# Designs tried in a protein design run: peptides against a protein of PDB entry 6FBK. Part 40

Target 1, 90 residues: chain A of PDB entry 6FBK
Amino acid sequence: EDTGVRVELAEEDHGRKSTIALRLWVEDPKKLKGKPKDNGAIEFTFDLEKETPDEVAQEMIESGFFHESDVKIVAKSIRDRVALIQWRRE

## One batch from the design tools (peptide; made by RFdiffusion4, then SolubleMPNN)

Design b2_p18_8_s3 (from b2_p18_8, 6 letters changed)
Fold by OpenDDE base, seed 1:
Structure b2_p18_8_s3 (fold): chain B 90 residues (1-90), chain A 18 residues (1-18)
Amino acid sequence: as target 1 above (90 residues)
Amino acid sequence: MKLIRLDLETKKVTVEEV
């Protein structure tokens, strides 16, 4: 699904650790009700065992990176990338 | 969670703890 939010690995994943570095940016801002404060990319760590996409997305919203209305879109984009990473690790 | 924000135009970086 094209959410307009792109999430990719910010590091090479060798499948050895539960913590991974991800990079997120808005690929198509038209998909979002709100706009990021700037046209930057966000790099963040994600613990595959302890964190959830919803929680991480919510934290980003609370930190002012995205509008509150876009929480689920951001969360889904993170989830999709995480799922892909998990798939490759199997 | 550690967040690093990179402005793609200015290449300015900010770090936030969430």
Scores: peptide ipSAE 0.289, ipTM 0.788, DockQ to the pose 0.161
Fold by OpenDDE base, seed 5:
Structure b2_p18_8_s3 (fold): chain B 90 residues (1-90), chain A 18 residues (1-18)
Amino acid sequence: as target 1 above (90 residues)
Amino acid sequence: MKLIRLDLETKKVTVEEV
């Protein structure tokens, strides 16, 4: 599903560590009620064993990067990318 | 464009112009 938010690997995944670097940016701002602060891209690490997309998305909201109303869109975008990464590791 | 590096544990943010 096209959420208007793009999440990609910010590093090459060798499938050996539980943490991965991700990059998130708005692909289509019209699909969001809001947009990231300053329309920037966010680079962050995600722990495949300890973190969840919902928790990470919520922390981005708390940090002021997105509106509360977009938390589920952000979480879904992260979840979809993480699921794909995990699938490729199998 | 701005590249924002966010440490989710510490909430520390750094901004880089790219």
Scores: peptide ipSAE 0.379, ipTM 0.852, DockQ to the pose 0.901
Fold by OpenDDE base, seed 3:
Structure b2_p18_8_s3 (fold): chain B 90 residues (1-90), chain A 18 residues (1-18)
Amino acid sequence: as target 1 above (90 residues)
Amino acid sequence: MKLIRLDLETKKVTVEEV
């Protein structure tokens, strides 16, 4: 599913840590909040054991990166990437 | 959580602890 939000690993994953570095960017600049410049990306750490995509997405909204209406889209994009990473670790 | 906003064009970054 194309959410218009892309999430990728920002580091090489050796499957040794519970925390991973992720990079997020959007294709539609209207989904970005706060009049950001073009070609912006967000890098963040995600704890595979302690955090959830929904909570992280909500924190990003509260920090002013996205509109509230896009929280589920952002969360889904993170979730899909996290699921793929976990699958590759098995 | 550590957030780093990166402008890929200018390479400028802003850091926020959330």
Scores: peptide ipSAE 0.288, ipTM 0.788, DockQ to the pose 0.161
Fold by OpenDDE base, seed 2:
Structure b2_p18_8_s3 (fold): chain B 90 residues (1-90), chain A 18 residues (1-18)
Amino acid sequence: as target 1 above (90 residues)
Amino acid sequence: MKLIRLDLETKKVTVEEV
């Protein structure tokens, strides 16, 4: 599924710690809040044990990075990447 | 390229041009 939001590892994952650095950027400019902005990425840490994609996405919305209507898209993008990371760790 | 580092706990943002 193409959400228009890309999430990737911002660091090499050695599978040793619960926190991972992620980068999120918008592939579909329609998902940007307001008019298209300069190309950029949001880098953030995600705790695999303590945080959920939904809560993190909500925090990003509250921080003003995305429209409220896109919270589920952002959450799904994070969730999908996290799932892949966890799968590779097993 | 603009890199925005977001601390989700504090909501502090750091902007870096890379």
Scores: peptide ipSAE 0.386, ipTM 0.857, DockQ to the pose 0.845

## One batch from the design tools (peptide; made by RFdiffusion4, then SolubleMPNN)

Design b2_p19_1_s1 (from b2_p19_1, 8 letters changed)
Fold by OpenDDE base, seed 5:
Structure b2_p19_1_s1 (fold): chain B 90 residues (1-90), chain A 19 residues (1-19)
Amino acid sequence: as target 1 above (90 residues)
Amino acid sequence: RERIRASLRRVPLEEALAA
């Protein structure tokens, strides 16, 4: 499923550390139920061993980046990218 | 329980697209 939200590595991944830098931005706003308050990308770190996409997405909601109704679609976009990164590390 | 990470920051879209 196309979430309309892009998540990409903000750094080259050498597979040596559990924490990675990611960037997230809206590519297709019509896929979201809410309207983002701001434009641009969100840069953040993600601990592959300790953190979950749902928790990080919720933090973005609490920070005002997205409406609460879009927490699941944001979490899915993070989850999909994180899974891809982990699969490539195998 | 609410938590807001310090690492969250807004960056220009041009910077993200160039990555």
Scores: peptide ipSAE 0.571, ipTM 0.887, DockQ to the pose 0.666
Fold by OpenDDE base, seed 4:
Structure b2_p19_1_s1 (fold): chain B 90 residues (1-90), chain A 19 residues (1-19)
Amino acid sequence: as target 1 above (90 residues)
Amino acid sequence: RERIRASLRRVPLEEALAA
């Protein structure tokens, strides 16, 4: 399902580190319940072994990047990208 | 209140699209 939120690697992944750099931005704001004002991207690191998409999404909410009602859609976008990265590593 | 990670930061969309 298209969440309207895009997540991409901010660096080349050689599959050697557990921590990766990611960038997240809204492609289709109509998919969100909230109305983010900034059209920039959010850069962040993600530990494939220690962190979860839900926790990271919640931190983004607390930081004011998204409305609390969109935590699940943000988490899903991160989860989908992380899963793809992990599949490519295998 | 959830912890706020230090790595979170806003960057120009242009930079993200170039990656």
Scores: peptide ipSAE 0.568, ipTM 0.888, DockQ to the pose 0.672
Fold by OpenDDE base, seed 2:
Structure b2_p19_1_s1 (fold): chain B 90 residues (1-90), chain A 19 residues (1-19)
Amino acid sequence: as target 1 above (90 residues)
Amino acid sequence: RERIRASLRRVPLEEALAA
C-alpha cells in the first residue's frame, strides 16, 4: 500500500550502528486525512533496536507535524522503510 | 508519558530530495 508518505535515509547506511538518520515527507497529500501546512521534510534519528514506528509517529503527532488521524499511515511509512533497511542489512 | 524526541526537526524539501 502506498501511504503517500516517503521515508528515506538521510545518510549512507553501512550496517554498523543501530541508530540511523531518516527523512520523512509527504509525497501525496491527498492520502492523508489531515492537512499539514508545511511540506518540508522531517529529519529524525531512529534506533533500529529500541524504537518502534508507532512510537515515533506518535511523537510526530504530538509535535504537531501531523493530525492524530494520520498516525497509522505515518507509522506504516516508517515501518516499511525500516523493514527494507533491515532486510538489506542481512 | 508524553515524550517528544529531540532529533525531530524540519528541513527544506530541496535538501531531502537531494539526498
Scores: peptide ipSAE 0.570, ipTM 0.886, DockQ to the pose 0.657
Fold by OpenDDE base, seed 3:
Structure b2_p19_1_s1 (fold): chain B 90 residues (1-90), chain A 19 residues (1-19)
Amino acid sequence: as target 1 above (90 residues)
Amino acid sequence: RERIRASLRRVPLEEALAA
């Protein structure tokens, strides 16, 4: 499913550490219910072993990056990228 | 849980696209 939100690695992943740098940005705003003002990318670290996409997405909502109604779509975007990263590490 | 991670920050889209 195309969430309209893109998440990419902000660094090369050598599969050696659990914490990675990610960048997230809106590629298709029509997929979101909210209307984010800033279209820059959000850079953040993510612990592949301890953190969850849902909690990180919620933090983004509370920070004002997205409307609360879009928490699930944001979380899914992070989850999908994290899954790909983990699959590549196997 | 109520927390906002310190690592969250806005960066230029151009920088992200270049990664």
Scores: peptide ipSAE 0.568, ipTM 0.886, DockQ to the pose 0.693

Design b2_p19_1_s2 (from b2_p19_1, 6 letters changed)
Fold by OpenDDE base, seed 4:
Structure b2_p19_1_s2 (fold): chain B 90 residues (1-90), chain A 19 residues (1-19)
Amino acid sequence: as target 1 above (90 residues)
Amino acid sequence: MERIRESLRRVPLEEAKAA
């Protein structure tokens, strides 16, 4: 399902390291329950072996980027991109 | 209260979409 949140690689993935740089932004704010105040993107590193989309999403909520009601949709957007990256590495 | 990663930061949308 389309989360309305887009997640992309912020760097070229050579499949050599577990840590990657990602960028996330809202494409369809109507998909979110909250109302993000900024239209900029959020950049962050993600360890494919040690971290989870849910934990990262929680950090974004605590940082004030999203409302707590949207933690799951944000996590899903990250999870979907991470899964795609993992599949391409195989 | 959770630990916030240092890498978490806001960047211009134009820069993100250009990557």
Scores: peptide ipSAE 0.624, ipTM 0.905, DockQ to the pose 0.675
Fold by OpenDDE base, seed 3:
Structure b2_p19_1_s2 (fold): chain B 90 residues (1-90), chain A 19 residues (1-19)
Amino acid sequence: as target 1 above (90 residues)
Amino acid sequence: MERIRESLRRVPLEEAKAA
């Protein structure tokens, strides 16, 4: 499912660190219920072993990046990218 | 209120897309 939210590595992944840098931005705002004010990208670190996409998404909501109604779609976009990264590491 | 990670920051879209 295309969430309309894109998540990419902000660095080259050598598969050695559990913590990676990611960047997230809205590609299709029509798929979000809220309307984000800023169209920039969000950079953040993510621990592949300790953290969850839902936790990060919640932090983004509280930071004002997205409306609370979009927490799950944001979390899914992160989850999908994280899964892809993990698949490439294995 | 949840803990907000220090790494969360807004960056230019052009910079992000170029990475």
Scores: peptide ipSAE 0.629, ipTM 0.907, DockQ to the pose 0.678
Fold by OpenDDE base, seed 1:
Structure b2_p19_1_s2 (fold): chain B 90 residues (1-90), chain A 19 residues (1-19)
Amino acid sequence: as target 1 above (90 residues)
Amino acid sequence: MERIRESLRRVPLEEAKAA
C-alpha cells in the first residue's frame, strides 16, 4: 500500500552499525487525514535493534509534525523502509 | 508526554530528495 509518505536513508548503509540515519517526507498529502504545516523533510536516527517504527511515529506526532490520526500511516512508512534495509543486510 | 529524540529535525526537502 502506498502511504504517500516516503522514507529514505540519509546516509550510506554499510551494514556495520545498528543505528541508521533516515529522512521522511510527504509525497502525497491527500493520503493523510491531517494537514502538515511544513513540507520539509524530517531527519532522524533509528536503532534497528532497540526501537520500533510506532514509537518513532508517536514522537513525530508529539513534536507536532503530524496529526495524531496519521500515526499509523507514518509508522507503516518507517516500518516498510526499515524492513527493506534489514532484508538487504541479511 | 513522550521522550522526544534529539535527532528529530527538519531539513530542506530538495536536499532530502537529492540524497
Scores: peptide ipSAE 0.625, ipTM 0.905, DockQ to the pose 0.650
Fold by OpenDDE base, seed 5:
Structure b2_p19_1_s2 (fold): chain B 90 residues (1-90), chain A 19 residues (1-19)
Amino acid sequence: as target 1 above (90 residues)
Amino acid sequence: MERIRESLRRVPLEEAKAA
């Protein structure tokens, strides 16, 4: 399913460390239930071994980046990218 | 309340899309 939210690497991944830098932004706002405060991208680090997309998404909601109703769609966007990165490392 | 990571920050959309 197309979440309308894009997540990309903010750095080249050499597959050597568990922590990576990611950037997230809204590509299709009509797929979100709420309206984000700002249309800029969000940069953040993510530990592939210790952290979960759901927890990171919740942090973004509490920071005011997204409406609480969109926590799952944001989490899915992060999850999909993280899974792809992990698959490519194998 | 949820702990907010210090790494969370806004960056220009143009910069992000250029990566």
Scores: peptide ipSAE 0.606, ipTM 0.901, DockQ to the pose 0.665

Design b2_p19_1_s3 (from b2_p19_1, 5 letters changed)
Fold by OpenDDE base, seed 1:
Structure b2_p19_1_s3 (fold): chain B 90 residues (1-90), chain A 19 residues (1-19)
Amino acid sequence: as target 1 above (90 residues)
Amino acid sequence: SARIKASLKRVPLEEAKAA
C-alpha cells in the first residue's frame, strides 16, 4: 500500500556500513490522519543492526514531526525502504 | 529505545528530492 510517505537514501549506499543516511518526507498528506506542521524532509541515520522502523517512527512522533496516530504509517514507510536497501545489498 | 534520536533534523524538501 502507498503510505504517502517517501523514504530515500540521503547518500550512496556501498553496502559496507551498518548505518545508512535516509531522508523522509510526505508525498501525499491526505494519507495521514494528522497534519504535519512542516513540509520539509527529515534526515536521519538508521542503524540496520540496532534500530527498528517502529522505534524510529515513535521517536519522530515524540520529536513533534508527526501526529501519534500516524506512527504506523511512518514506520511502514521506513520499513519498506530499509527492506529494499537490504535486498539490494545481497 | 527510550531516547530521542539525535540524528533527526529537518532539511529542505528540494535538497531531499535531489538525492
Scores: peptide ipSAE 0.575, ipTM 0.884, DockQ to the pose 0.755
Fold by OpenDDE base, seed 3:
Structure b2_p19_1_s3 (fold): chain B 90 residues (1-90), chain A 19 residues (1-19)
Amino acid sequence: as target 1 above (90 residues)
Amino acid sequence: SARIKASLKRVPLEEAKAA
């Protein structure tokens, strides 16, 4: 499902590190219930072994990047990209 | 426990799309 939120690697993944650099941005704001003020991308690291998409999404909400009603769609966008990265590593 | 990722930061959209 297209969440309207895009997540991409901010670096080349050689499959060696448990931590990866990601960038997240909104491609289709109509998919979100909230109305983000900034149109920039969010850069962050993600630990494949210790962190979860839901927890990271919650941190983004607490930081004011998204409305609380959009936490699940943000989490899904991260989850989908992380899963793809893991699939390519195997 | 609740925390705020120190790595979270806003970057230009053009830079992100070019990566």
Scores: peptide ipSAE 0.576, ipTM 0.884, DockQ to the pose 0.714
Fold by OpenDDE base, seed 4:
Structure b2_p19_1_s3 (fold): chain B 90 residues (1-90), chain A 19 residues (1-19)
Amino acid sequence: as target 1 above (90 residues)
Amino acid sequence: SARIKASLKRVPLEEAKAA
């Protein structure tokens, strides 16, 4: 499913560390229930062993990046990218 | 963690798309 939110690696992944740098931005704003005020990208690190997409998404909401009603769509976007990265590491 | 990630930061969209 297309969430309208894009998540990409912010660095080359050599598959050696559990922490990766990611960048997230909105490609299709109509997919979101809220209306983000800024159209920039969000850069962040993600620990593949310690963090979860839901927790990170919630932190983005609390930081004011997205409306609370969009926590699940943001989390799914992160989850899907993380899964893809892990699949490529194997 | 219950605390907001310190790594969260806004970056220019064009920079992100170019990566």
Scores: peptide ipSAE 0.578, ipTM 0.883, DockQ to the pose 0.759
Fold by OpenDDE base, seed 2:
Structure b2_p19_1_s3 (fold): chain B 90 residues (1-90), chain A 19 residues (1-19)
Amino acid sequence: as target 1 above (90 residues)
Amino acid sequence: SARIKASLKRVPLEEAKAA
């Protein structure tokens, strides 16, 4: 499902580190229930071994980047990209 | 994680899209 939220690698992935740099931004705000005031991208690291998309999404909510009602769609966006990255590594 | 992620930061959209 198209979440309207795009997540991309912020660095080249050589498949060696458990931590990757990601950038996340809203491509289709109509997919979100909230209305983010800032349309910049969010850059963050993601530890493939220790972190989960749900927890990171929740932290983004708590930081004020997204409305609480959008936590699942944000988490899904991260999850989908992380899965793709992991599939490419295998 | 029980803490707010320290690595979260806002960056210019154009920079992100060009990466």
Scores: peptide ipSAE 0.576, ipTM 0.883, DockQ to the pose 0.749

Design b2_p19_2_s1 (from b2_p19_2, 8 letters changed)
Fold by OpenDDE base, seed 4:
Parts: sequence; structure tokens; C-alpha cells
Structure b2_p19_2_s1 (fold): chain B 90 residues (1-90), chain A 19 residues (1-19)
Amino acid sequence: as target 1 above (90 residues)
Amino acid sequence: SEEERKRRLAEKFRVRPKP
């Protein structure tokens, strides 16, 4: 389902690196339980071999970007995009 | 340490204008 959180590649992916650059932002705040502190897009590198969507989402919570009650919806958004990117690499 | 972790996270995540 639509999480209300968008995740896109911040740079082109040629399937050569184990890391990808992502950009994440809130598209529909009504889907979140809490209120995000920022109204911008969060840019970050995601290591396909070492990191997990849940861990990165938790780090975003610690950074104050989202309320702890929204950790799972944020993680799902990242997971869905990462899965799509990996499918395209095959 | 907590300080080191906060610094790492601050460097990891950068806020940009929405596309």
C-alpha cells in the first residue's frame, strides 16, 4: 500500500556498486502518526550488503526526522524502493 | 559514544529541497 513516503534514487544506478544514493521525503503527511520535523528530502547512501531498511529507519528516528511510532512505515518505504532497484539489477 | 553516534548520523543524512 501507499505509505505516503517517497523514496527515489538520488543518482543513476548502473548496478555496479554495492551502495546506492537515495532521497526520501513525505508526500502525504496524513499517512503518518507523528509530524515530521522537516519539510525537505533526506538524502543518504544505502549499503545493499550491510544495511537494512529497519536499521536506517531507526537511525532517522534517532536523528529526529520522524516520530518513533512511524519507524515501520518509513522502513517499508525504503524496503519497497530497495527491492525494486534490486529487481531491476537482475 | 553517544556523541560519536550523533555526529555520524548528522553526516549520514543530509536535508535537501524536495524534488
Scores: peptide ipSAE 0.724, ipTM 0.922, DockQ to the pose 0.932
Fold by OpenDDE base, seed 2:
Structure b2_p19_2_s1 (fold): chain B 90 residues (1-90), chain A 19 residues (1-19)
Amino acid sequence: as target 1 above (90 residues)
Amino acid sequence: SEEERKRRLAEKFRVRPKP
């Protein structure tokens, strides 16, 4: 499902680290219930062993990037990308 | 604390121009 939120690798993944660098931004704001305050791309490190998409999404809400009602859609966008990256590592 | 958490999150997330 198209969440309207795009997540990509911010750097090349060599599959050697338990962490990956991600970049997340809104591609289709119509898919969101709220309006993001920022119109940029959010760059961050994601720990494949210690972090979860839901927790990171919640952190983004607390940081003011998204409305609380969009936590699940943001989490899904992260989850989907992380899954793809992990599958490519295998 | 809330301030410590906010500081950590500010360091964790960086905003860049969209690709």
Scores: peptide ipSAE 0.726, ipTM 0.923, DockQ to the pose 0.938
Fold by OpenDDE base, seed 3:
Structure b2_p19_2_s1 (fold): chain B 90 residues (1-90), chain A 19 residues (1-19)
Amino acid sequence: as target 1 above (90 residues)
Amino acid sequence: SEEERKRRLAEKFRVRPKP
């Protein structure tokens, strides 16, 4: 499913670290229920061992990037990208 | 504290121009 939220690696992943650098932005705002405050890309480090997509999405909501009603769609976009990255590491 | 949490989150997420 196309969430309308795009997540990409912010830097090349060599599979050496337990953390990855990600960049997240809205491609299709019509897919979201709320209106994001920013029109840029959010860069952040994701700890593959300690963090979950749901927790990071909740932190983004708390930071004011998205409306609370969109927490699950944001989490899904992160989850899908992280899963793909981990599969490529194997 | 709530203040410390907000400060941490502000440092965690950086906004850049879309690629």
Scores: peptide ipSAE 0.724, ipTM 0.922, DockQ to the pose 0.925
Fold by OpenDDE base, seed 5:
Structure b2_p19_2_s1 (fold): chain B 90 residues (1-90), chain A 19 residues (1-19)
Amino acid sequence: as target 1 above (90 residues)
Amino acid sequence: SEEERKRRLAEKFRVRPKP
């Protein structure tokens, strides 16, 4: 399902590091319950071994990027992309 | 502390123009 939130690699992944650089932005605001604070792309490092999509999503909300009611949809968007990246590493 | 957490989060997430 399309979450309306797009997540892509911010840098090429050679599958050598346990961390990846991601960029996340809203592509379809209608999919969100709240209205995002910013209209840019959020760039961040994701540690494949230490972090979880849910925790990062919560951190984004705490930072004011999204409404708390959208934590799960944001987490899902990150989870789906991370899973895809991990599958490609196999 | 909450302040330390906020500082960490501010450094963790960088806002860039959409692709």
Scores: peptide ipSAE 0.725, ipTM 0.922, DockQ to the pose 0.923

Design b2_p19_2_s2 (from b2_p19_2, 5 letters changed)
Fold by OpenDDE base, seed 4:
Structure b2_p19_2_s2 (fold): chain B 90 residues (1-90), chain A 19 residues (1-19)
Amino acid sequence: as target 1 above (90 residues)
Amino acid sequence: MEEERKEALKKKFKVLPKP
């Protein structure tokens, strides 16, 4: 499913660290229920061992980047990218 | 603390300028 939210690596992943740098931004705002801030990309570190996509998405809501009704779609976007990164490491 | 939480999140997420 196309969430309208894009997540990419902010740096090259050599598969050595348990943390990765990610960049997230809205590609298609029509896919979201709320109206997110018209910001540029959001960069953050994701700990593959300690954090979950759902928790990080919730933190983004608390930060005011997205409406609370879009927490699951944001979490899915992060989850899908993290899964791809982990699969490539194997 | 709520204020401390907000400051921590502000440091965690870096907003880049819109192209």
Scores: peptide ipSAE 0.675, ipTM 0.909, DockQ to the pose 0.829
Fold by OpenDDE base, seed 2:
Structure b2_p19_2_s2 (fold): chain B 90 residues (1-90), chain A 19 residues (1-19)
Amino acid sequence: as target 1 above (90 residues)
Amino acid sequence: MEEERKEALKKKFKVLPKP
């Protein structure tokens, strides 16, 4: 599913550490219910062992990056990328 | 505590300039 939110690695992943640097941005704003801030990508570290896509998405909402109605679509975007990264590590 | 959380989130998420 195309969420309209893109998530990519912000650094090369050597598959050695439990944390990864991610970059997230809105690629297609019409896919979102709310109107997020028209800013650049958001970079952040994601702990593969301790954090969940849902929690991080919620934090982004609290930070004002997205409307609360879009928490699940943001979480899905993160989840899908994280899963792909993990699959490539195996 | 809420202010501390807000500050922590501000540090956690780095906003890059839009190209």
Scores: peptide ipSAE 0.676, ipTM 0.909, DockQ to the pose 0.816
Fold by OpenDDE base, seed 3:
Structure b2_p19_2_s2 (fold): chain B 90 residues (1-90), chain A 19 residues (1-19)
Amino acid sequence: as target 1 above (90 residues)
Amino acid sequence: MEEERKEALKKKFKVLPKP
């Protein structure tokens, strides 16, 4: 499902590390309930072993990037990308 | 502390310039 939030690898994934660099940005703000900050992409490291999409999404809310009502849509966006990356590692 | 967490979050998330 298209969440309106894009998540991409910020670097090539060679499947060597348990961490990956991700870049997240709003592609379609109309799909969000709140109005996010008009920022560029957010770049961050995601630990495949220690972190969860929900936790990272919550941290983004706390940082003020998104409204609390959009925590699940943000989490889903991260989850979907992470799953795809893991599938490619197989 | 909450303030310490906020500082940690600022380091975790790097905001790139809008294209």
Scores: peptide ipSAE 0.677, ipTM 0.909, DockQ to the pose 0.837
Fold by OpenDDE base, seed 1:
Structure b2_p19_2_s2 (fold): chain B 90 residues (1-90), chain A 19 residues (1-19)
Amino acid sequence: as target 1 above (90 residues)
Amino acid sequence: MEEERKEALKKKFKVLPKP
Protein backbone atom coordinates (compact mmCIF):
# COMPACT_ATOMS: atom_id res chain seq x y z
CA GLU B 1 0.00 0.00 0.00
CA ASP B 2 0.88 3.68 -0.14
CA THR B 3 2.71 4.45 3.10
CA GLY B 4 3.22 8.11 2.30
CA VAL B 5 6.96 7.47 2.55
CA ARG B 6 8.92 7.11 -0.67
CA VAL B 7 12.15 5.14 -1.04
CA GLU B 8 14.28 5.12 -4.18
CA LEU B 9 17.76 4.08 -5.24
CA ALA B 10 20.27 6.87 -4.73
CA GLU B 11 22.59 5.24 -7.27
CA GLU B 12 22.39 2.71 -10.07
CA ASP B 13 22.22 -0.89 -8.91
CA HIS B 14 24.36 -3.20 -11.01
CA GLY B 15 23.54 -6.15 -8.79
CA ARG B 16 27.17 -6.70 -7.80
CA LYS B 17 27.37 -5.32 -4.27
CA SER B 18 25.69 -6.57 -1.13
CA THR B 19 24.98 -2.94 -0.26
CA ILE B 20 22.74 -0.39 -1.98
CA ALA B 21 22.36 3.36 -1.64
CA LEU B 22 18.83 4.50 -0.83
CA ARG B 23 17.03 7.82 -0.56
CA LEU B 24 13.96 8.18 1.64
CA TRP B 25 11.53 11.08 2.04
CA VAL B 26 7.98 11.85 3.14
CA GLU B 27 5.61 12.26 0.24
CA ASP B 28 2.37 12.46 2.24
CA PRO B 29 2.78 13.44 5.91
CA LYS B 30 -0.95 12.93 6.55
CA LYS B 31 -0.39 9.17 6.42
CA LEU B 32 1.96 9.33 9.41
CA LYS B 33 0.78 9.43 13.02
CA GLY B 34 3.62 11.62 14.18
CA LYS B 35 5.04 14.76 12.64
CA PRO B 36 8.36 14.06 10.92
CA LYS B 37 11.09 16.66 10.66
CA ASP B 38 10.62 19.09 7.81
CA ASN B 39 13.80 18.30 5.91
CA GLY B 40 14.88 16.93 2.57
CA ALA B 41 15.47 13.32 1.60
CA ILE B 42 17.55 11.04 3.79
CA GLU B 43 20.32 9.20 1.96
CA PHE B 44 21.87 6.04 3.40
CA THR B 45 23.44 2.70 2.54
CA PHE B 46 21.57 -0.53 3.18
CA ASP B 47 23.36 -3.85 3.62
CA LEU B 48 21.17 -6.50 1.99
CA GLU B 49 22.86 -9.27 3.97
CA LYS B 50 23.17 -7.77 7.43
CA GLU B 51 20.46 -5.13 7.88
CA THR B 52 16.68 -5.29 8.12
CA PRO B 53 14.07 -2.64 7.30
CA ASP B 54 12.84 -2.72 10.90
CA GLU B 55 16.30 -2.07 12.32
CA VAL B 56 17.00 0.78 9.92
CA ALA B 57 13.59 2.31 10.60
CA GLN B 58 14.34 2.15 14.33
CA GLU B 59 17.67 3.87 13.72
CA MET B 60 15.87 6.67 11.88
CA ILE B 61 13.56 7.12 14.85
CA GLU B 62 16.51 7.21 17.23
CA SER B 63 17.97 9.89 14.96
CA GLY B 64 14.76 11.88 15.40
CA PHE B 65 13.49 11.68 11.82
CA PHE B 66 10.22 9.97 12.72
CA HIS B 67 8.02 9.29 15.73
CA GLU B 68 8.24 5.81 17.25
CA SER B 69 4.57 5.23 16.41
CA ASP B 70 5.50 5.30 12.72
CA VAL B 71 8.29 2.72 12.85
CA LYS B 72 6.25 0.09 11.01
CA ILE B 73 5.19 2.49 8.27
CA VAL B 74 8.79 3.55 7.69
CA ALA B 75 10.01 -0.04 7.85
CA LYS B 76 7.38 -1.11 5.32
CA SER B 77 8.42 1.57 2.85
CA ILE B 78 12.03 0.39 3.08
CA ARG B 79 11.04 -3.27 2.92
CA ASP B 80 8.91 -2.82 -0.17
CA ARG B 81 11.67 -1.01 -2.05
CA VAL B 82 14.35 -3.47 -0.96
CA ALA B 83 12.18 -6.41 -2.01
CA LEU B 84 11.63 -4.84 -5.42
CA ILE B 85 15.37 -4.34 -5.85
CA GLN B 86 16.06 -7.92 -4.77
CA TRP B 87 13.52 -9.24 -7.25
CA ARG B 88 15.08 -7.23 -10.07
CA ARG B 89 18.43 -8.80 -9.26
CA GLU B 90 17.05 -12.31 -9.92
CA MET A 1 27.20 4.63 24.62
CA GLU A 2 24.04 6.45 23.58
CA GLU A 3 25.90 9.60 22.62
CA GLU A 4 28.35 7.65 20.51
CA ARG A 5 25.51 5.80 18.80
CA LYS A 6 23.76 9.05 17.96
CA GLU A 7 26.91 10.39 16.37
CA ALA A 8 27.31 7.22 14.33
CA LEU A 9 23.71 7.43 13.15
CA LYS A 10 24.25 11.06 12.20
CA LYS A 11 27.01 9.93 9.87
CA LYS A 12 24.96 7.03 8.53
CA PHE A 13 22.03 9.18 7.46
CA LYS A 14 22.85 12.07 5.15
CA VAL A 15 20.14 14.72 5.14
CA LEU A 16 19.75 16.44 1.80
CA PRO A 17 18.49 20.01 1.61
CA LYS A 18 14.79 20.47 1.08
CA PRO A 19 14.10 21.89 -2.39
Scores: peptide ipSAE 0.676, ipTM 0.909, DockQ to the pose 0.800

